# Peptides against a protein of PDB entry 6D0Y: the designs that were tried, part 123

Target 1, 225 residues: chain A of PDB entry 6D0Y
Amino acid sequence: ETEDHLESLICKVGEKSACSLESNLEGLAGVLEADLPNYKSKILRLLCTVARLLPEKLTIYTTLVGLLNARNYNFGGEFVEAMIRQLKESLKANNYNEAVYLVRFLSDLVNCHVIAAPSMVAMFENFVSVTQEEDVPQVRRDWYVYAFLSSLPWVGKELYEKKDAEMDRIFANTESYLKRRQKTHVPMLQVWTADKPHPQEEYLDCLWAQIQKLKKDRWQERHIL

## One batch from the design tools (peptide; made by RFdiffusion4, then SolubleMPNN)

Design b2_p21_2_s1 (from b2_p21_2, 10 letters changed)
Fold by OpenDDE base, seed 5:
Structure b2_p21_2_s1 (fold): chain B 225 residues (1-225), chain A 21 residues (1-21)
Amino acid sequence: as target 1 above (225 residues)
Amino acid sequence: SSQAAAEALRKQVEKEGYVYL
């Protein structure tokens, strides 16, 4: 495959095809593996780019990376390293939207058997530990909690299955922080529903409640947004 | 859906190794 053709294949995977998505992903993984000797750097850059810029295809590209990692472990490692570097760069640049998405992407890589569950638990422990730092503004503390909680729909099941005790500790620390943090109240934006007869909760409190429900439901999502 | 397909593939992948962060 030519370099330009590889770009096309990577960018268009998951789009309408006569073949199943499974077949297309397996096929592409094979093509990429075969071309790594000649185009490793280009393929790495392309995968990092689409992983960052096409969030609508998150599960497609995490799965692709999972398949590729199974074929070439070293490349999988290089990809993860590149994504971690990008996460650090995003945080340094205060690009919190990109950073939180990258955390979610990395979280889903656990399900794809790329990143080890203990490593992801350790990352989340580090995130939640920021809430205990005295010299960190609350907005930053809130972001790390948000990054953790918003990633759990992707990886919570796997992490609790393998590291339930550690996850319980993280949850306890998170709950403690949420109870003591300063909340922002905007009465004008409060929404009332038949199922929720109370004022709309603050965004982190709302997210926490959703995650608690998800956990209670054994990490099975029942509602599609 | 793409998600369902991804989940199906994930179950089929035999991993040779994990990346540790």
Scores: peptide ipSAE 0.228, ipTM 0.728, DockQ to the pose 0.035; fails the geometry check
Fold by OpenDDE base, seed 1:
Structure b2_p21_2_s1 (fold): chain B 225 residues (1-225), chain A 21 residues (1-21)
Amino acid sequence: as target 1 above (225 residues)
Amino acid sequence: SSQAAAEALRKQVEKEGYVYL
């Protein structure tokens, strides 16, 4: 495959085809594996790019990386390292929207058997530990809690199945922080007409309630309010 | 081999995945 053709294949995977998505992903993983000796750097860059720029294809690309990792675990490791570097760069650049998405992407890689559950737990422990930092803005503490909680729909079930004690500790620390933090009130945009207006809820408290409900419902996302 | 790969990747993620900048 030429570099241009590889780019086309990677960018277009998941689009309408006569074949199933599963067969297309397996086929592409085979092509990429075969071309790693010649185009490893290019393939790595392409996968990192589409992972970052095409959030609508998150599960497609995490699955592709999972299949490729099964074929070449060294490349899988290099990909994860590249994504972690990108996460750090996003944080340094104050690109928090990209950063939170990258955390979600990494979270789904646990389900694809790329990232080990203990590693993701350790990352979340580090995130929540930011709430214990002294002399830092609350917005920093809030963001890391948000990044943790907003990623749990993708990986909470797996982490609780494998690391329940550690996850309970993280949840306890999160709850403790949410109770003691200063809450900000932002007017809720009224998008519906009701006889009585619904009370607004602070965004992290709202997210916490959603995650608690998800946890109670055995991590079935269809049960989120 | 799968176990070894998982362990290797775990170590890499733990090493590189720290929040400290």
Scores: peptide ipSAE 0.027, ipTM 0.615, DockQ to the pose 0.023
Fold by OpenDDE base, seed 3:
Formats: structure tokens, sequence, C-alpha cells
Structure b2_p21_2_s1 (fold): chain B 225 residues (1-225), chain A 21 residues (1-21)
């Protein structure tokens, strides 16, 4: 495949086709694997780009990366490294909307057997630990809690199956923080939310309640309420 | 749905070659 054609294939995967999505993803994974010797850098760049810019295709691209990682572990690693670099850059630049989406994307990669569950737990531990930082704005603390909670719909089940004790600790710390944080006169960061928070509840409290319900339901609900 | 199809395919992905962050 030419570079231009690869771009088209990657960008358009998941769109209407005579074939099933599963077959298309498997086929594309095969094509990309075969072209890695010649176009690895291009493919990496393209996948990182669509992963960042096409949130509506999150599960499609995480699945594709999962398939590619299974075929070529080195490539999977390079992709994740690139995404982590992008996350760090987004955080450094205070691009919180991009950052939270990247966390969600990485979270779903756990389900695709790309990222190990312990690594994701460690990331969330690091996020929630920000609530313990001294002399920092609450808005910073709030965002990291938001990033954690808002990613759990994509990975909570897997993490509790494998790291229940650690997750319970993180939840306890989160709950403690949410109870003690100021709820008035605090600016809200620009956030990406799939669902609108309850009008009568503070945003993080609302999100917490939804996540607690998901947890109570053993992560069996399709959508947060 | 696309998501359901993707999830079904995920079950076929090898559980080897995890990336550690």
Amino acid sequence: as target 1 above (225 residues)
Amino acid sequence: SSQAAAEALRKQVEKEGYVYL
C-alpha cells in the first residue's frame, strides 16, 4: 500500500462496508503489519493522529491497536509510547480535554490486551495522589480525579477483576477527597463529558455517584446514567 | 453496533505482549 492509501484505510475503517467490522479490522491489521517494514513511521503517526482526533471511533482504533500489538509487539509498544508522550505533552500544555480523552483511550487499551492492568492502576494511583499535593490549586486536584473517574467506564471492570484491593484503596482516597473538597467558588476546567451532569449536583459529585452505581452493578451497565 | 463488533473481536486478541507504562 502507498502512504496515501494507508491514510485512507486507517481513517475510514469502521465506516459503512459490505463486510463486517470484525473482518475489516482483521484485514486492516494484516495490511498494516505487512507494511510496517516500509511504512512503520507513517503508520504510527497516522494511528496516533486518528486516535487523538476521532473520539467517535475510540473502540475501533483501540481494537485495531490490539490486533496490531498481537501481531507485532514492538509496534504496539511504540504506539503506546507515542500516546504516553502525547498525554504528557497535553498535560504540560494544560490541554485537559485532549488529556482526559487520551487517558480514556489508554484505559480501553487494557481491554484490548495492549496495556497491562497493573500499569493502568499505577497511573490512576498517580492521578489520585495529586489530591494529596500541598499548595496546589484545587482545580488541579479536581481534574485528576475527573480523569480517573471518567475513564472507569472503559476499564473499571477489568481493573477490579485483577486489582480489586488496589482499586478499593484508590476509591477510598477519592471518596475522602470528594468529601473534603470545596464545592463553591471553584472554577471548572473545560471537560469532555459524554453525559451531562445532574443539574442539581456538583459535577464531580454527580460523576462519583454514577461511577459508584456502575461499581455496585459490577460494571454491567452499558451506559452511565 | 460497531462497538459490539469491536468488543467481540477483542476476545480474539492474544493475551500476550502487554505494554507496561
Scores: peptide ipSAE 0.213, ipTM 0.715, DockQ to the pose 0.035
Fold by OpenDDE base, seed 2:
Structure b2_p21_2_s1 (fold): chain B 225 residues (1-225), chain A 21 residues (1-21)
Amino acid sequence: as target 1 above (225 residues)
Amino acid sequence: SSQAAAEALRKQVEKEGYVYL
């Protein structure tokens, strides 16, 4: 395979094909594994790029990485390392939308047997621990809670199956924070009265309610969050 | 083994999973 061909294969996976997605992913994983001796750096860079820039293919690429990791766990480790570096860089650059997506991507890698559940739990513990930081803007605390909660649709089931006690602790800390933090509202929306079918909810409170419902539903998503 | 690989990745992720602004 040439570098250009690899790029094409990686970028186009999941698109319409005569073969099933599963077969295409397995085939691509095999191709990439075989080409690692010659194109490891290129493949790594390509996978990181598409992982970041094609959010509509999140599960496709997490699955691909999972398959690759099963074939070559050293490469899987290098990929995760690269994604963590990218997450840190995004945070430093105040690219919080990219950062939260990367957390979600990493979360789904747990389902793909790339990242161990305890590691993801530890990451979320670190995130929620930010709520306990003193002399920092609430926006910082809120973002890490948001990053945690918004990632649970992708990994909550797995984490509760394997680390229920730890997850309960994180949830308790999150709930406690949400109860005590200052709520913010859009001024124009504050005029909402009881005649509204649903009261205005602050975005984190709303997300929390959605996650609680998802948890109640055994992490089976029934509606678009 | 699969277990060894998982542990290796776990350690790597745990090491690098510490994220603060």
Scores: peptide ipSAE 0.028, ipTM 0.615, DockQ to the pose 0.022

Design b2_p21_2_s2 (from b2_p21_2, 9 letters changed)
Fold by OpenDDE base, seed 3:
Structure b2_p21_2_s2 (fold): chain B 225 residues (1-225), chain A 21 residues (1-21)
Amino acid sequence: as target 1 above (225 residues)
Amino acid sequence: MAKEAAEKLREQVEKEGYVYL
């Protein structure tokens, strides 16, 4: 009964209420913190599930996790570990749509003071480093570049504020790769949920151009790319 | 609206207990 109640609370957060979203999130964080001694595993599983399955509430749940992490950093760590495991599992299973959402979620956790900026930079370095490996299919290289670039709207500002030199190096490597790669549309890159890129421009090139513009605009955006 | 609210709340989160990947 209590577990069902927790599920309901977690799933419904961010819905219309008489209270502000901020108040609701703080309230829920308090409830979850209080219940961690008895229901940690359940809460962990629920949060991982909604993080994966409700992308429309990404910023709500990253904020919630941020609040929980501030209250209980051990739980925050366990949550991130679970999400990283899920990311690895998704990649292993070739579930690239889920994987990219997980990367975006992790990216926004940097803004919520859950994941350290250097760790996220290191992850992106690892992604882009795939482009430098020999005998690696381009489709996989393209996906890792896509995962990196498509996550920058959520974390680019923070990473450049703290790790500008490292980010510039990653960008240089990305640019170099994009210039030398074959211009081929592949199914795994068909994850564009928003308006499709211009038909006359290659998908990654289009994304790159958008990210470059975003960077030039100091990561100020009206709409998520 | 929800996004803005969440962003404001994120700014209030204390910078402690960072997770390193």
Scores: peptide ipSAE 0.072, ipTM 0.566, DockQ to the pose 0.035
Fold by OpenDDE base, seed 4:
Structure b2_p21_2_s2 (fold): chain B 225 residues (1-225), chain A 21 residues (1-21)
Amino acid sequence: as target 1 above (225 residues)
Amino acid sequence: MAKEAAEKLREQVEKEGYVYL
């Protein structure tokens, strides 16, 4: 495989094909594995790039990485390390949109058996611990809570299945923070639909309510959050 | 569709090579 060809393969995976997505991903994983000895750095870079820049293909690339990790643990580790570095860089650069997406990506990697559940729990513990930091802007605290909560649709089920006690603790801490944080005061607006009046809520409170419902529904999504 | 496909593949991935952060 040429470098350009690899790029094409990686970037175009999941597009319309005569073959199933599963087949294409398995095939691509095989190709990439075979080319790792010669193109590891390029493949790593490409995967990191598409993971970051093609959010619409999140589950495709997390699955691909999962397949690759199963074939080559070292590469999977290197990929995760690269993504963690990118997360740190995004945070340092105050690119919080990228950062939260990366957290979601990493979260889905748990489902793909790349990242261990305890590691993700530890990450979320660290995030929620920011709520206890002194002399920091609330926006910082809020963001880490947001990053945690907004990632749960991707990983909450797995984490509660494996680390329910720890997750409950994180939830308790989150709830406590949400109760005591300063809320933005805006005029109460109500969205009226034919069958569902919905009051406007503060974004974290709203997200919290959604996640609570998701949890209650045993992490079976009935709607896109 | 992509999510469903991904989920199917996830089930096939062996739980041997977890990355610990």
Scores: peptide ipSAE 0.034, ipTM 0.659, DockQ to the pose 0.035
Fold by OpenDDE base, seed 5:
Structure b2_p21_2_s2 (fold): chain B 225 residues (1-225), chain A 21 residues (1-21)
Amino acid sequence: as target 1 above (225 residues)
Amino acid sequence: MAKEAAEKLREQVEKEGYVYL
C-alpha cells in the first residue's frame, strides 16, 4: 500500500462498511503488518496521531494495536513507548486534558493484551503517590487521582482480577486523600452538570462515588459515568 | 456497537506478548 492509502485506511477504520468491524480490524492489521518493513515509522506515527486525536474511536484503535502487537511484539512495544513519551510531554506542558485521555488509552491497552496488568498497577501507584508529595499544588494531586479513577471503567476489572490486593491499597490511599483535600468548585467541570437540579457535588467526590458503585457492581457499567 | 465488536476481537488476542512499562 502507498503511504497515503495507509493513512486513509487507518483514519477510516470503524466507519460504516459491508463487513463486520471485527473483519475490518483483522484485515487492516494484516495490511499494516505486511507494510511494516517499508512504512514502520509512518504507521507508528499515524497510529499515535489517531489514538490522540480521535477519542471517539478509542476502543477501535486499542483493538487494532492489540492485533498488531499479537502479530509483531516489537512494534507493539515501540507504539507503547511512543505513547508514554507523549504522556510525559503532555504532563510537562501541563496539558492535562490530553494526558488524561492518554492514560485512558493506555488503560484499555491492558484489555487488548498489549500492556501487562502489573505495569498499569505500578503506573497508578505512582499517580496516587503524588498525593503524598510535599510542595505539590493540589490541582496536580487532584489530576493524578482523576486520571486514575477516570481510567478504571476501562481497566478496573482486569486489574482487580490480577492484582486485587495492590488495587485495594491504591483505593485506600485515594480515599484517604479525598477525605483530607480542600474541596473547590472548578468552573470547567460545572459545564457538564449544569442541567441537574441537585447541588453539584464536587467532581472528585462524585467520580469516587461512581467508581465505588462500579466496583460494587463487579465493573459492569449500568450507567454512563 | 463498536465497543462490543472490539471486545469480541480482544478475546481473540489473548496471547502472550505484553509490554511492560
Scores: peptide ipSAE 0.074, ipTM 0.570, DockQ to the pose 0.035
Fold by OpenDDE base, seed 2:
Structure b2_p21_2_s2 (fold): chain B 225 residues (1-225), chain A 21 residues (1-21)
Amino acid sequence: as target 1 above (225 residues)
Amino acid sequence: MAKEAAEKLREQVEKEGYVYL
């Protein structure tokens, strides 16, 4: 019954409540901390599950993990390790949608003081370094660039505050790659009867432009990308 | 609302325990 109760608490956090979200998250972190001695494995599994399967609650669960990590650093580490394992498994299974989401989740954990900024920078350096791999399909190179760029809305501000020089290097490498890569010309969906139909911008170029604007706006999002 | 709440809580979290990947 206690395990079921924990599951309910974890799954329902952020839903309609008489208390504020802040109070609920702090309270839940306290409950989970107290139950770790008896239910660590169950709590770990539950947190990994909701982190993976409830993307609409990304910031809720990253914050929860942040609060819990502050209370129990070892558990925070175990959670991150589990998420990294899941990322690797997703990549092996060619589940790229899950993989990119997990990268975003990990990115937001930097903001929650769970993952160190240098570690995330190193991960992104590794991703962008794939663009330099020989004898690999462009789709692989494109995906890792996409994973990097699409995660920046969640961590760009923090990384530039702490590792601006390294981030600039990654950006330069990314820009260089985007300029030299082969672009897929999607036939203009003639849906725009405008007199001057602009060809639909390639998805990575579009994302790059969005990220450049976000960077210019000091990583303040007006609209969720 | 969730984002704002998250940001507020993040500021209260101690910065001593980071996971290094």
Scores: peptide ipSAE 0.144, ipTM 0.730, DockQ to the pose 0.034

Design b2_p21_2_s3 (from b2_p21_2, 12 letters changed)
Fold by OpenDDE base, seed 2:
Structure b2_p21_2_s3 (fold): chain B 225 residues (1-225), chain A 21 residues (1-21)
Amino acid sequence: as target 1 above (225 residues)
Amino acid sequence: SSAEAAQKLLEQVKKEGYVYL
């Protein structure tokens, strides 16, 4: 394979084909595995790029990485490290939209057996622990709660199946924070819900309610968050 | 949908706060 061909294959995976998506992913994983000795750095860079820039293909690329990780565990680790580094860079650059997406991507990697459930739980524990920080803006606390809650549609089921006690603790801490946080001067963070058109509901409260419902529904997503 | 509210939250984060992992 040439570098250009690899780029094409990676970028186009999941597009309309005569073969099933599963077959295409398995095939691509095999091709990439075989080419790692010659193109490891290029493949790593390409996967990181498409993972972060093509959010519409999130589950495609997490699955692909899962398949690659099964074939080459070291490469899977290097990919995760690169994505975490990118997350840190996005935060430093105030690219919070990218940051939250990367958290979601990492979350879905748990489902693909790339990231261990305990590691993701630890990450979320760290996120929610920000709510306990002193002398920091509430917006910082709110963002980490948002990042946690907004990622649960991708990983909540898996984490509760494997780490239910820890997740319950995180939920309790989150609920406690949401009850005590300042809600004044946040009209821009309010949303109208379909079932409750009045009054405006604070965004994190709304998201919390949606996540609670999702949890009640056994993490089967029925509505767009 | 909470998409609009989420975007507003993120914009507020960018304006008012710092976030680090």
Scores: peptide ipSAE 0.022, ipTM 0.488, DockQ to the pose 0.018
Fold by OpenDDE base, seed 1:
Structure b2_p21_2_s3 (fold): chain B 225 residues (1-225), chain A 21 residues (1-21)
Amino acid sequence: as target 1 above (225 residues)
Amino acid sequence: SSAEAAQKLLEQVKKEGYVYL
């Protein structure tokens, strides 16, 4: 495939077709694998771009990356590294909406067998550890808790199945923080992109309650958070 | 940053073969 045609194929995957989505993804993964020797950097950039800019296709692209990782382990690793770099850049640029979305994307990559559960647990442990930082704004602490909690609909089931003890520790630390933090009725730096909180309820407390309910329901989601 | 720390952790586990399955 030509470079321009690869862009078209990657951008249009998941659109209406005579074939199943699974068949199309498998076919595209094969095409991309074959073209990696010639277009590796371009393919990597394209996948990173669509992963970031097309949130409505999150599961399509995580699945595609999963298929590619199964075919080319090195490329899968390079993709994850690129996404982590992008997460760092989004945080540096104060693009918190992009940052939280990237965390969700990485979370779903666990389900697609790209990122191991222990690695994601370690990332979340690191996020929640921000609540222990001294002399930092509460908004920073709140955001990392938000990023953790808001990603659990995508990966909580898998992480609890494989790392229940570690997840319980993270939950305990989160609960402890939520109890001691200062409550506010003002949104924190526009980082709250999830569902509108219940009337007169603080957003992070609301999200915590939703996640606790989701956990109680064995991670069977009834509605999008 | 937490993102940088997470990356370091990922690289450590990657070296052990547990990051990317």
Scores: peptide ipSAE 0.025, ipTM 0.642, DockQ to the pose 0.018
Fold by OpenDDE base, seed 5:
Structure b2_p21_2_s3 (fold): chain B 225 residues (1-225), chain A 21 residues (1-21)
Amino acid sequence: as target 1 above (225 residues)
Amino acid sequence: SSAEAAQKLLEQVKKEGYVYL
């Protein structure tokens, strides 16, 4: 494949086709694997770019990376390293919207067998440990809790199946923090959960309630968060 | 802490995993 054609293939995967998505992803993984000797850097850059810029295709690209990782584990490792670097850069640049999305993307890579569950648990332990930092703004503490909770719809099931005790500890620490933090109750930060009627809640409290419900439902999503 | 979290993620990358389809 030419470089331009590879870009087209990567950008358009998951769009309407006569074939199943699974078949298209498997086919593309094969094409990309075959072209790695000639275009590894380009393919890596393209995948990182679309992963970041096309959040609506998150599961498509995590699946693609999973398939590619199974074919070429070295490339899978390089991709993860690149995404981690990007996460660090986003945090340094105070681009917290990109950063939280990247955490979510990495979380879904656990489901795709690219990232080990214990590694993700360790990351979340570190995130929640930020709540214990002294002399830092609450917004920092809140963001790391948000990043953790916001990622659980993608990976909570897998992590609880493999690391239930560790996850329970993280949840306990999270709950403790949420109870003691100063709450903001401006209207724009209040949201509604779709499972049942309840008073409007602050965004983190609401998210926590949604995640608790999701956990109770054995991580089966019934409503859009 | 963010750097440490990211580093820990890299410690146990699963190199030969398969996707959930």
Scores: peptide ipSAE 0.031, ipTM 0.693, DockQ to the pose 0.021
Fold by OpenDDE base, seed 3:
Structure b2_p21_2_s3 (fold): chain B 225 residues (1-225), chain A 21 residues (1-21)
Amino acid sequence: as target 1 above (225 residues)
Amino acid sequence: SSAEAAQKLLEQVKKEGYVYL
């Protein structure tokens, strides 16, 4: 495979094919594994790029990385390290749209057996611990809670299966914070569901309620929140 | 849409955001 061809393969995976997606992903994983000795850096860069820039293919690329990690653990580790580095850079650059997406991506990597559940729990503990920081804007506290809660649809089930006690502690801390924080009165931070009419609610409170329901439903959802 | 709007409003946090890993 040439570098240009690898780029095409990686970017176009999941597109219309006569074969199943699973078959295509397995095939691509095999191709990429075989080319790692010659094109590791290129493949790594490409995967990081598409993972970051193609959010519509989140589960495709997390699955692909999962398959690659199973074939080459070192490469999987390097990929995770690169994504973590990107998350840090996004946070430093105040690119919170990218940052929250990267947290979701990393969350789904837990399901793909790339990231261990304890590591993700530790990350979320660190996020929620921001609510305890002194002399910081509430918006900072709110964002890290948002990043945590908004990622749970992708990983909550796995984390509660593996680390229920720790997750309960994080939830308790989150609930405590949400009760004591000042609510915003900005309309854009309020949500309304047309199919299930309810009073306008602050976004984090609404998200919290949705996550609580999801948890109650044993993390079974009809659609991603 | 509402989530995106809300998220954008939350982007005005103090610079030098970080996570400890």
Scores: peptide ipSAE 0.030, ipTM 0.548, DockQ to the pose 0.017

